Peptides against a protein of PDB entry 4AID. Designs and how they scored, part 155

Target 1, 242 residues: chain A of PDB entry 4AID
Amino acid sequence: FDIKRKTIEWGGKTLVLETGRIARQADGAVLATMGETVVLATAVFAKSQKPGQDFFPLTVNYQEKTFAAGKIPGGFFKREGRPSEKETLVSRLIDRPIRPLFVKGFKNEVQVVVTVLQHDLENDPDILGMVAASAALCLSGAPFMGPIGAARVGWVDGAYVLNPTLDEMKESKMDLVVAGTADAVMMVESEIQELSEEIVLGGVNFAHQQMQAVIDAIIDLAEHAAKEPFAFEPEDTDAIKA

## One batch from the design tools (peptide; made by RFdiffusion4, then SolubleMPNN)

Design b2_p23_8_s3 (from b2_p23_8, 14 letters changed)
Fold by OpenDDE base, seed 3:
Structure b2_p23_8_s3 (fold): chain B 242 residues (1-242), chain A 23 residues (1-23)
Amino acid sequence: as target 1 above (242 residues)
Amino acid sequence: SAAEARQEALEAIRRRAAERRAA
């Protein structure tokens, strides 16, 4: 087993990104760990476009499987076959920043699956899932112009907190999720309690600064473990703008 | 080409990562 691992300290916690142990049949697969929260992200893409495909067929599926229900809050309410509200929301949080980063004209089917394998009741799997999905795509060889990083920012005791625990979030006046590339913020989602715009904008900047270490970690992992880039040439429909 | 653009993007990312590690 050729296992590649990147470990960083991130917000006072150890983030581990691992590939090569699990889901080898995927184009990219990353096991991500923060605390005792563990997620598996897999990326699979079709090697050809379907005839008549007119849109980019990206599917993102975040799931907390029943096998992890003993380690996931609310695991008792999982109706077989329908995503929970949380699973639907997190799937969208992952989709939003990654969708625009695929090469224009790429219309091969792409499936990203993020599975929560373990939850420590402190570290929310959503941010970890975003990071893992980004890493899996970077490893896959798909024409993805990532990586993205992601961060949650809280506001506790008059300070920014990177990836607050679920308990710290109870005292937080801000739940700010940011995703972006090294150069740009791609997505902001925020729930804010009576904070100034200045504090919120500062939170976005803080998140974008703090996610650089994650972006660099994904790049380092990709340098050692990425598949060869898929040979994709967009049809020269944009040759009219040169 | 998209492959060249991706390679340039990766090289730019690597360069920026190297610059950040050297700072």
Scores: peptide ipSAE 0.113, ipTM 0.753, DockQ to the pose 0.094
Fold by OpenDDE base, seed 5:
Structure b2_p23_8_s3 (fold): chain B 242 residues (1-242), chain A 23 residues (1-23)
Amino acid sequence: as target 1 above (242 residues)
Amino acid sequence: SAAEARQEALEAIRRRAAERRAA
């Protein structure tokens, strides 16, 4: 196996991005670990457009497998086949920042699947799933203009906390999820309890600064493990609207 | 072109990675 791994310290936790061991049939596949939370992201894209395809067919599917559900609060009821509310929300959370980063006019089917393999009850797999999905897309050769990073920011005891634990989040006045590129914030989702706009904006900036290390880790992994870029040229009809 | 934009993005990626390895 040609295993490539990048390890960084991030918010006082070890983040590991690994490729080449599992899901080798995918265009990109990344095993991401933070603490003892483990996710597998896979990216697969069609090498041709379907006839009459009018829209970009991106599907993002976040899944928490039943074997991980023994560690996931509320996981006991995951029947095979229907996404939970959490899985639906996290799938959308991953979709939102990545969808705009595909090359305009690319209408080949893209499937991103994020599977939670392990949950430590401290590190939420959503942020890790966003990071892993970004990394898998960067490795895939798809015309994706990433990477994105992601971060959760809490507000605990009058300070920003990067990727608070599930227990720290109970005391947090902010649940702020940010995703972005090196240069731009692409998505913000926030649940906020009576905080000033200044604190929230500061949280977005803090998240964007802190995710740079993750973006760099994805880049470093991609330099060593990315597939050749898929040769794609947009049709002239889509180029005129740029 | 989209290929150029992607190549430029990849080069920017590589450049940023090189700059950070040199820092």
Scores: peptide ipSAE 0.141, ipTM 0.769, DockQ to the pose 0.149; fails the geometry check
Fold by OpenDDE base, seed 4:
Structure b2_p23_8_s3 (fold): chain B 242 residues (1-242), chain A 23 residues (1-23)
Amino acid sequence: as target 1 above (242 residues)
Amino acid sequence: SAAEARQEALEAIRRRAAERRAA
């Protein structure tokens, strides 16, 4: 097995990105670990467009599996056959920043699946899932103009905290999720308790700065493990409007 | 072209990664 691994220290925690051990049938697959929280992201894309496909068919599916549910807060309330509210929200959090980064005119089906394999009750798998999905896409050969990084920022005791634990989040006046490329913020989602706009904007900047290490880790992994880029030339029909 | 933009992005990625390994 050709296993490639990148390990970094990130927010006082070890982030591990691994490929080549599992899900080899996917175009890209990344096992991401932070603390004892573990997610598997897979990216699969169709090698042809469906006849009459007029939109980009990206599907993102975040799932917290029942075998991990014994360590997942609220995992007992999953109705079989429908995503939980959390799974739906996190699927959207992953979708939003990645969707605009596909090459214009690419209308082949893309499926990103993020599966929570383990939860440590400290590290939320959502941020880890965003990172893993980004990495899996970068490895896949899909025409994805990533990577993205992601970070959660808290405000605890008058300071920014990178990826606060679930316990630290109880004391946080901010739940700020940011995703972006090296050069741009792509998505902000925030819940804020009586904080100034200045503190919130500072949190976005802090997140974008702190996610650079993750972007770099994904790049380093991709340099060693990415598949050949899929040969995609957009049909000239959309090029006439550039 | 989108292919050129992708190639430039990949090269920019590689360049940034090389610069960070050299620092």
Scores: peptide ipSAE 0.092, ipTM 0.726, DockQ to the pose 0.150; fails the geometry check
Fold by OpenDDE base, seed 2:
Structure b2_p23_8_s3 (fold): chain B 242 residues (1-242), chain A 23 residues (1-23)
Amino acid sequence: as target 1 above (242 residues)
Amino acid sequence: SAAEARQEALEAIRRRAAERRAA
């Protein structure tokens, strides 16, 4: 096995991005760990477009597997085969920032699957899933203009907190999820209690600053493990407005 | 565009990664 690993300290926690051990049949596969929360992201893309395909067929599936249910809050009542509300929401959180970053005119099927393998009850697998999905796409060879980073920002005791624990979030006046590239914010999702717009905007900036270390870690992993770029030339009519 | 510059940067990363595997 050609295992590549990147480890960084991020918000006082160890983030590990690993590739080459599992899911090698995917175009990209990343095992991401933060604390004892573990996710597997896989990216697969079709090498041809379906006849008559007129839209970009991206699917993102976040899953919390039943074998992890002993450590996942609410895992006991998942009907086999239907996503929970959380799985649906997190799938959208991953989809939103990555969808705009595919090359215009690319209409090959892309499937991103994020699977929670372990949950520590401290580190939410949503942020980790966003990071892992970004990394898997960057490794895949797909025409993805990432990486994205992601961060959750809390407001606890009058300060910003990067990726607060589930317990710290109970005391937080802000749940701010941000995703972005090195240069731009791509997505903001926020729940806020009695905070000024200035504090919220400061939280977005804080998130964007803090995710740079993750972006750099994905780039470093890609420099060692990325597949060859998929040869894709958009038709001339679509290239003029990128 | 910033998007094009990122694509070129990522392609360069991927190329360097391939060169390292071939060496």
Scores: peptide ipSAE 0.097, ipTM 0.731, DockQ to the pose 0.833

## One batch from the design tools (peptide; made by RFdiffusion4, then SolubleMPNN)

Design b2_p24_1_s1 (from b2_p24_1, 10 letters changed)
Fold by OpenDDE base, seed 5:
Structure b2_p24_1_s1 (fold): chain B 242 residues (1-242), chain A 24 residues (1-24)
Amino acid sequence: as target 1 above (242 residues)
Amino acid sequence: MKWYLAKPPEELIEKWKKEVLEKI
């Protein structure tokens, strides 16, 4: 087994990104851990475009397995077969920042699957799932101009908190989820309670700064474990800076 | 070219500001 692992301290928690142990049939596969929350991200892409494919066929599926769902606060035994509201929302949360980062004209089928394997009741799998999906895509060789980082920012006792625990979030006046590249914010979702625009914009900047360590960790993992880049010629070469 | 070292088009930068300010 050629297992590659990157470990960083991130917001006072250990983030681990691992590849090479499981899901080896995928183009990219990453096991990500933060605290005792564990997710598996897999990326698979078609090596050819379907005849007459007019749109980019990206599918993102975030799922919480029933054995993990029994540990999720408010997690009832989900009947197998329909995504929950949370699973649907988090699938979109992962989709939004990654979709625009595929090379223009790439219309091969891409499937990203994020599976929650364990939940510690402190660390939300959504942020970890975004990070894992980014890493899996970077390892896959797909024409994905990632990585993205992601962060949640809270506002507790008049300060920004990186990836607040589920308990800290009860006292937080802000739930700010940010995703971005090294150079750009790609997505923001926010729920805010009576905070100034200055605090919110400061939270986005804080998130973007704090996610750089994750982006660097994904790049370091990719340098050691990425597949050969898929040979794709974009329609507009001037749109891609190496 | 390693895709994870490629920079996306500049047109993707800063689009979020409008979306955030419309939600606050």
Scores: peptide ipSAE 0.446, ipTM 0.837, DockQ to the pose 0.727
Fold by OpenDDE base, seed 2:
Structure b2_p24_1_s1 (fold): chain B 242 residues (1-242), chain A 24 residues (1-24)
Amino acid sequence: as target 1 above (242 residues)
Amino acid sequence: MKWYLAKPPEELIEKWKKEVLEKI
């Protein structure tokens, strides 16, 4: 077993990114842990394009398994077969920042699956799922111009809090989810209670700063464990302007 | 080149910055 692991301290919690133990049949697979919340991200991509494929066929599926669902708030016995509202929303949160980072002209099928294996009732699996999906794509060899980082920012007692617990979020005036690269913010999703634009913009900047440690951790893991890059040449976008 | 070491195109960065700022 060639197991590679990266561990960092992040927002007062231990983040662990592990590859090589589980889902070896995937192009990329990452087991991510924060606190006692555990997710498995897998990335699989087709080695050829389907004939007549006009759009980029990316599918992102976030799922919470029944073994975790007995503890998950609102995790009623999931009738096998339809995503919950939470699973649908988190699948979109993961999709939004990664979709534009694929090399233009790449139209091979890509499937990202994030599975919640354990939930500690403190650390939301959504942020961890975003990080794990980014790491799995970077390991896969797919033409993905990542990594992305992600962070949740709260506003508690007049200060920014990185990845507040579910209990701290009850006192938070802000639920700000940010995803980005080292150089750019790619996605913001926010629920805000009577806060100034200055505090919100400061929260985006705080999130982007705090996610750099995660981006660096994914890069370090990928340097040691990534597959060879898939041989793909970008469509020359300058040739369409001539 | 490893894909995870590639930088997003500047036009993509500016597009997403604009779209993010319009949603705040």
Scores: peptide ipSAE 0.023, ipTM 0.608, DockQ to the pose 0.932
Fold by OpenDDE base, seed 3:
Structure b2_p24_1_s1 (fold): chain B 242 residues (1-242), chain A 24 residues (1-24)
Amino acid sequence: as target 1 above (242 residues)
Amino acid sequence: MKWYLAKPPEELIEKWKKEVLEKI
């Protein structure tokens, strides 16, 4: 097995990004671990456009499999075949920041699948799923202008907390999910309880600063394990080839 | 390796500020 691994300390937790062990048939595949929460992200893209394809056919599917469901809060017997409300929401959360980063004019089918393999009841797999999806796309050779990082920010005892545990989130006055590139914020999703604009904007800046270590970790992994870039010429000149 | 560096559209950077401010 040619296994490549990047490990960083992130918010007082060990983040591990691994490729080359599982899902080798995918264009990109990343096993991501934070604490004892484990996700598998896979990216697959078509090598040609379908005749008459007029829109970008990106599908993002976040799923919590039944083998992980024994530890997932609210994981009552998922009827096989229908996504839960959580799975639908997290699929959108992952889709939103990655969709704009595909090269303009690319209309080949892209499928991103994030599967929760283990849940520790402390670390929510949504942020880990965003990071893993970003890493899998960067490894795939798809014309994806990533990586993105992601972070959750809480406000607990008058301070910012990076990726609060599910228990810390009960005491948090903020649930702020941020996704971005090295240079900019791409998405903010927030639930806020009686906080000033200054605190919330400071939380976005804190998230963007803290996700740089994750972006750098994805870049380091991609330098060692990425496939050759897919030969795609954009119709639009707005893609700065570095 | 050719890295594609996207500058995110400035419109997305202003949209999140508005979305955050509407929730305060």
Scores: peptide ipSAE 0.020, ipTM 0.589, DockQ to the pose 0.345
Fold by OpenDDE base, seed 1:
Structure b2_p24_1_s1 (fold): chain B 242 residues (1-242), chain A 24 residues (1-24)
Amino acid sequence: as target 1 above (242 residues)
Amino acid sequence: MKWYLAKPPEELIEKWKKEVLEKI
């Protein structure tokens, strides 16, 4: 197996991005690990547009498998059925920042699937899932102008905390999820208790700064393992800078 | 062109940056 791996230290934790072992039938596939939390992201895209396709058909599906769900806090033995509230919310958190980064006029079907394989009860798989989805898209050759990075920021004892543990989050006055490119913030989602706008804006800037190491790690992995870029001519070529 | 090195249109970046800042 030609396995490529990137490892970085991020927020005092080891982040591992791996490709080439699992899901080889996908256009891109990444195993991402932080602590003992493990996710598999896969990206698949159609090589042609469907006749009469008028919108961009992106589907993002975040899922927690039953064998991982038995360890997830609040994870009941899900009978095969409707996504949980968390799975639905995290699918949207991944969708929101990636959707606008596809080249204008690209209307081929794209499917991103993030599967939680292991949960350590410390590291939330949502941020890891966002990072893994970004990496899988960059490896796929799809006309995706990523990577995105992502980070969660807490506010504990009057300081910013990068990717707080589930225990640190019980003491946090902020749950701030940020996603962005190297140059821009693309998404913010926040739950805030009695904090100033200044602290929240500082948290967005902190998140954007801290995600650069992840963006660089995805680019480095892509330089070694990405498929050839899909040949697509955008409607406006002058708007795309290399 | 490697898509993972492509920069989004500036108009897209500015629009989303504004929409994000207005929601904070």
Scores: peptide ipSAE 0.464, ipTM 0.839, DockQ to the pose 0.903

Design b2_p24_1_s2 (from b2_p24_1, 10 letters changed)
Fold by OpenDDE base, seed 3:
Structure b2_p24_1_s2 (fold): chain B 242 residues (1-242), chain A 24 residues (1-24)
Amino acid sequence: as target 1 above (242 residues)
Amino acid sequence: MKWYLAKPPKELIEEWKKEVLAKI
């Protein structure tokens, strides 16, 4: 197997991005690890548009497999076949920042699947899933204008905390999830307890600064392992508005 | 290799500011 791996220290934790071992039939596939939390992201895209396709058919599916759920708090045997509320919410968190980054006019079917393989009870797989999905898309050759990074920011004892543990989050006055590119913020989700605007905006800036190391890690992985870019010429849709 | 680095629309930066401010 031609295994490519990038390892960085990120918020006092080791982040590992790996490709070439699993899901080689996908256009892109990344095994991402932070602590002992492990996710597999796969990206698959159609090489042609369906006749009469009017919208961009992106599907994002985040899944917590039953063998990983045996360690997840509240992971009762979910009946096979319907996403949980958490899986639905995290699928949307991954979808939101990636959807705008596809080349305008690209209407080929894209499927992103993020599967939690292991959970350590400290590191939430949502942020790791966002990072892995970004990396898998960058490796795929799809016309995706990534990478995105993602970060969670807490506010504990009057300081910003990057990717707080599930236990540190119980003491946090902020749950701030940020996703962005090197140049801009693409998505913010927040739950805030009595914090000033200055602290919250400072948290977004902190997140965006801290995710640069992840963006650089995805770029380095993709330089060594990305497929050839899919030959896509966007239709000049700006000529129809004149 | 042509890396597709698109600058995200400036509009998304103004939307997240509104979303953050609406939750304070």
Scores: peptide ipSAE 0.027, ipTM 0.593, DockQ to the pose 0.409
Fold by OpenDDE base, seed 1:
Structure b2_p24_1_s2 (fold): chain B 242 residues (1-242), chain A 24 residues (1-24)
Amino acid sequence: as target 1 above (242 residues)
Amino acid sequence: MKWYLAKPPKELIEEWKKEVLAKI
């Protein structure tokens, strides 16, 4: 097996991105680890558009499997068949920043699946899932104009904290999730308790700066392991606004 | 390798700023 791995130190934790061992039937597949939290992201895309497809058919599915759910807070009662509130939320957190980065006019079906394999009760699999999904898309050859990075920012004792643990989050006045490219912020989701606009905007900037190491790690992995880009010519949609 | 580096449309950057500011 040709296994490629990138390892970085990120926010005082080891982030590992691995490809080539699992889910080899996908267009892209990444096993991502931070602490003892482990996720598998897979990206699959259709090689043709369906006749009469008018919109971009992207599906993102984040799931926490029952064998990992035995450690996940609230995981003990997953009725088989319906996403939890968390799974639905995290699926949207992954979808929002990646959807705009597909080449305009690309209307082939794309499916991103993020599966939590292990949870350490310290490192939330949502941020790791966003990173893994970005990496899997970059490896796939899909016309995805990534990578994205992602980060969570807390505000604890008057300071920004990168990817706070679940215990640090109990003391945090901010839950700020940011996703972006090297050049731009693509998505912000926030829950804030009595903080100034200045602190929140500073948190977005802090997140964007801290995610650059992840973006660079995905680029390095993709340079060594990405499939050939799918041959897609975007329709010249500038001709439709005349 | 042609990296499709999308510059996100300026419009998306203006929309997220409005979303963040509306939650403060």
Scores: peptide ipSAE 0.019, ipTM 0.586, DockQ to the pose 0.416
Fold by OpenDDE base, seed 4:
Structure b2_p24_1_s2 (fold): chain B 242 residues (1-242), chain A 24 residues (1-24)
Amino acid sequence: as target 1 above (242 residues)
Amino acid sequence: MKWYLAKPPKELIEEWKKEVLAKI
């Protein structure tokens, strides 16, 4: 098995991105670990467009499986077969920043599945799921103009905290989720209590700075493990200026 | 390796600023 692994220290935690061991039938597959939280992201794309396909058919599914759900806060109310509110929300958090990064005119079906395998009760799988999905897409050979990074920012004791634990979040005046590329912010989702605009915008900038290490880690993994790029010619009007 | 580094549309940067500012 040709297993490729990237490990970085990120916000005082070990982030591991691994490929080549599991889900090898996918176009891209990444096992991501932060602390003891573990997610599997898979990316699959069709090699042709469906006849009459007018829009880009991207599907993103975040799933917390029952064996992990017994440790996940609120997991007790999952009826088999319907996404929870959290699964629906996190699926959207992953979809929003990646959807604009596909090459224009690409209308082949793309499926991204993020599965929570383990939860440590400290590290939320949402951020890890965003990172893993980005990495899986970069490995897939799909015409995806990533990677994206992601970060959660808290405000605790008058300071920014990168990826605060679930316990630190109880003391945080900010829950700020940011996703972006190396060059720009693609998505912000925030819940804020009595903070200035300056602190919040500073939090977005802090998140974008801190996610660069993750972007670099995905790039390094992809340099060693990515599939050959899928041969796709965009319509002439959006010629990628070299 | 041809990585397509797209600059995200400038519009997306202005949209997230509005989204953040609307929550303050």
Scores: peptide ipSAE 0.028, ipTM 0.537, DockQ to the pose 0.357
Fold by OpenDDE base, seed 2:
Structure b2_p24_1_s2 (fold): chain B 242 residues (1-242), chain A 24 residues (1-24)
Amino acid sequence: as target 1 above (242 residues)
Amino acid sequence: MKWYLAKPPKELIEEWKKEVLAKI
């Protein structure tokens, strides 16, 4: 087994990104850990386009397994079948920042699956799931112009807090989720209680700065473990307008 | 480099600013 691991300290917590042990049949697979929260991200992509495929067929599926769900707050014993509201929201949260980063004209089927394996009741698996999905895509060889990082920012006792615990979030005046590349913010999702525009925009900048360590960790992992890029030429859409 | 790296579209930066400002 060729196991590659990257470990960083991030917001006072240990982030671990591991590949090569689990789900080796996927194009990319990453086991990500923050505290005692553990997620598995897998990326699989088709090596050809389906005839008559008009849109980019990206599917993102975030799942909390029943063995983890018995400890997850609001995790009712999921009857196998329909995503919970949380799973639907987090699937969209992961989809939003990654979808624009695929090479234009790529219409091969892509499936990203994020599975929560363990939850520590402190670290929300959504941010960890975003990071793991980004890493799995970078390892896969898919035409994905990543990595993305992600961060949650709270506002507690008049300061920004990186990835607040579920208990710290009860005292937070801000729930700000940011995803971005090294150079740009790609997505913001926010719930805000009576804060100035300056504090909120400062929170976005704080998130983008703090996610650079995660982006660098994904790059370092990819340098050691990424598959060769899938040979794909983007559609020359400028040649169709001439 | 063993994967695709490109700069994201600049337009996405202006979209998130509008999204944040609409929620304040």
Scores: peptide ipSAE 0.021, ipTM 0.624, DockQ to the pose 0.469

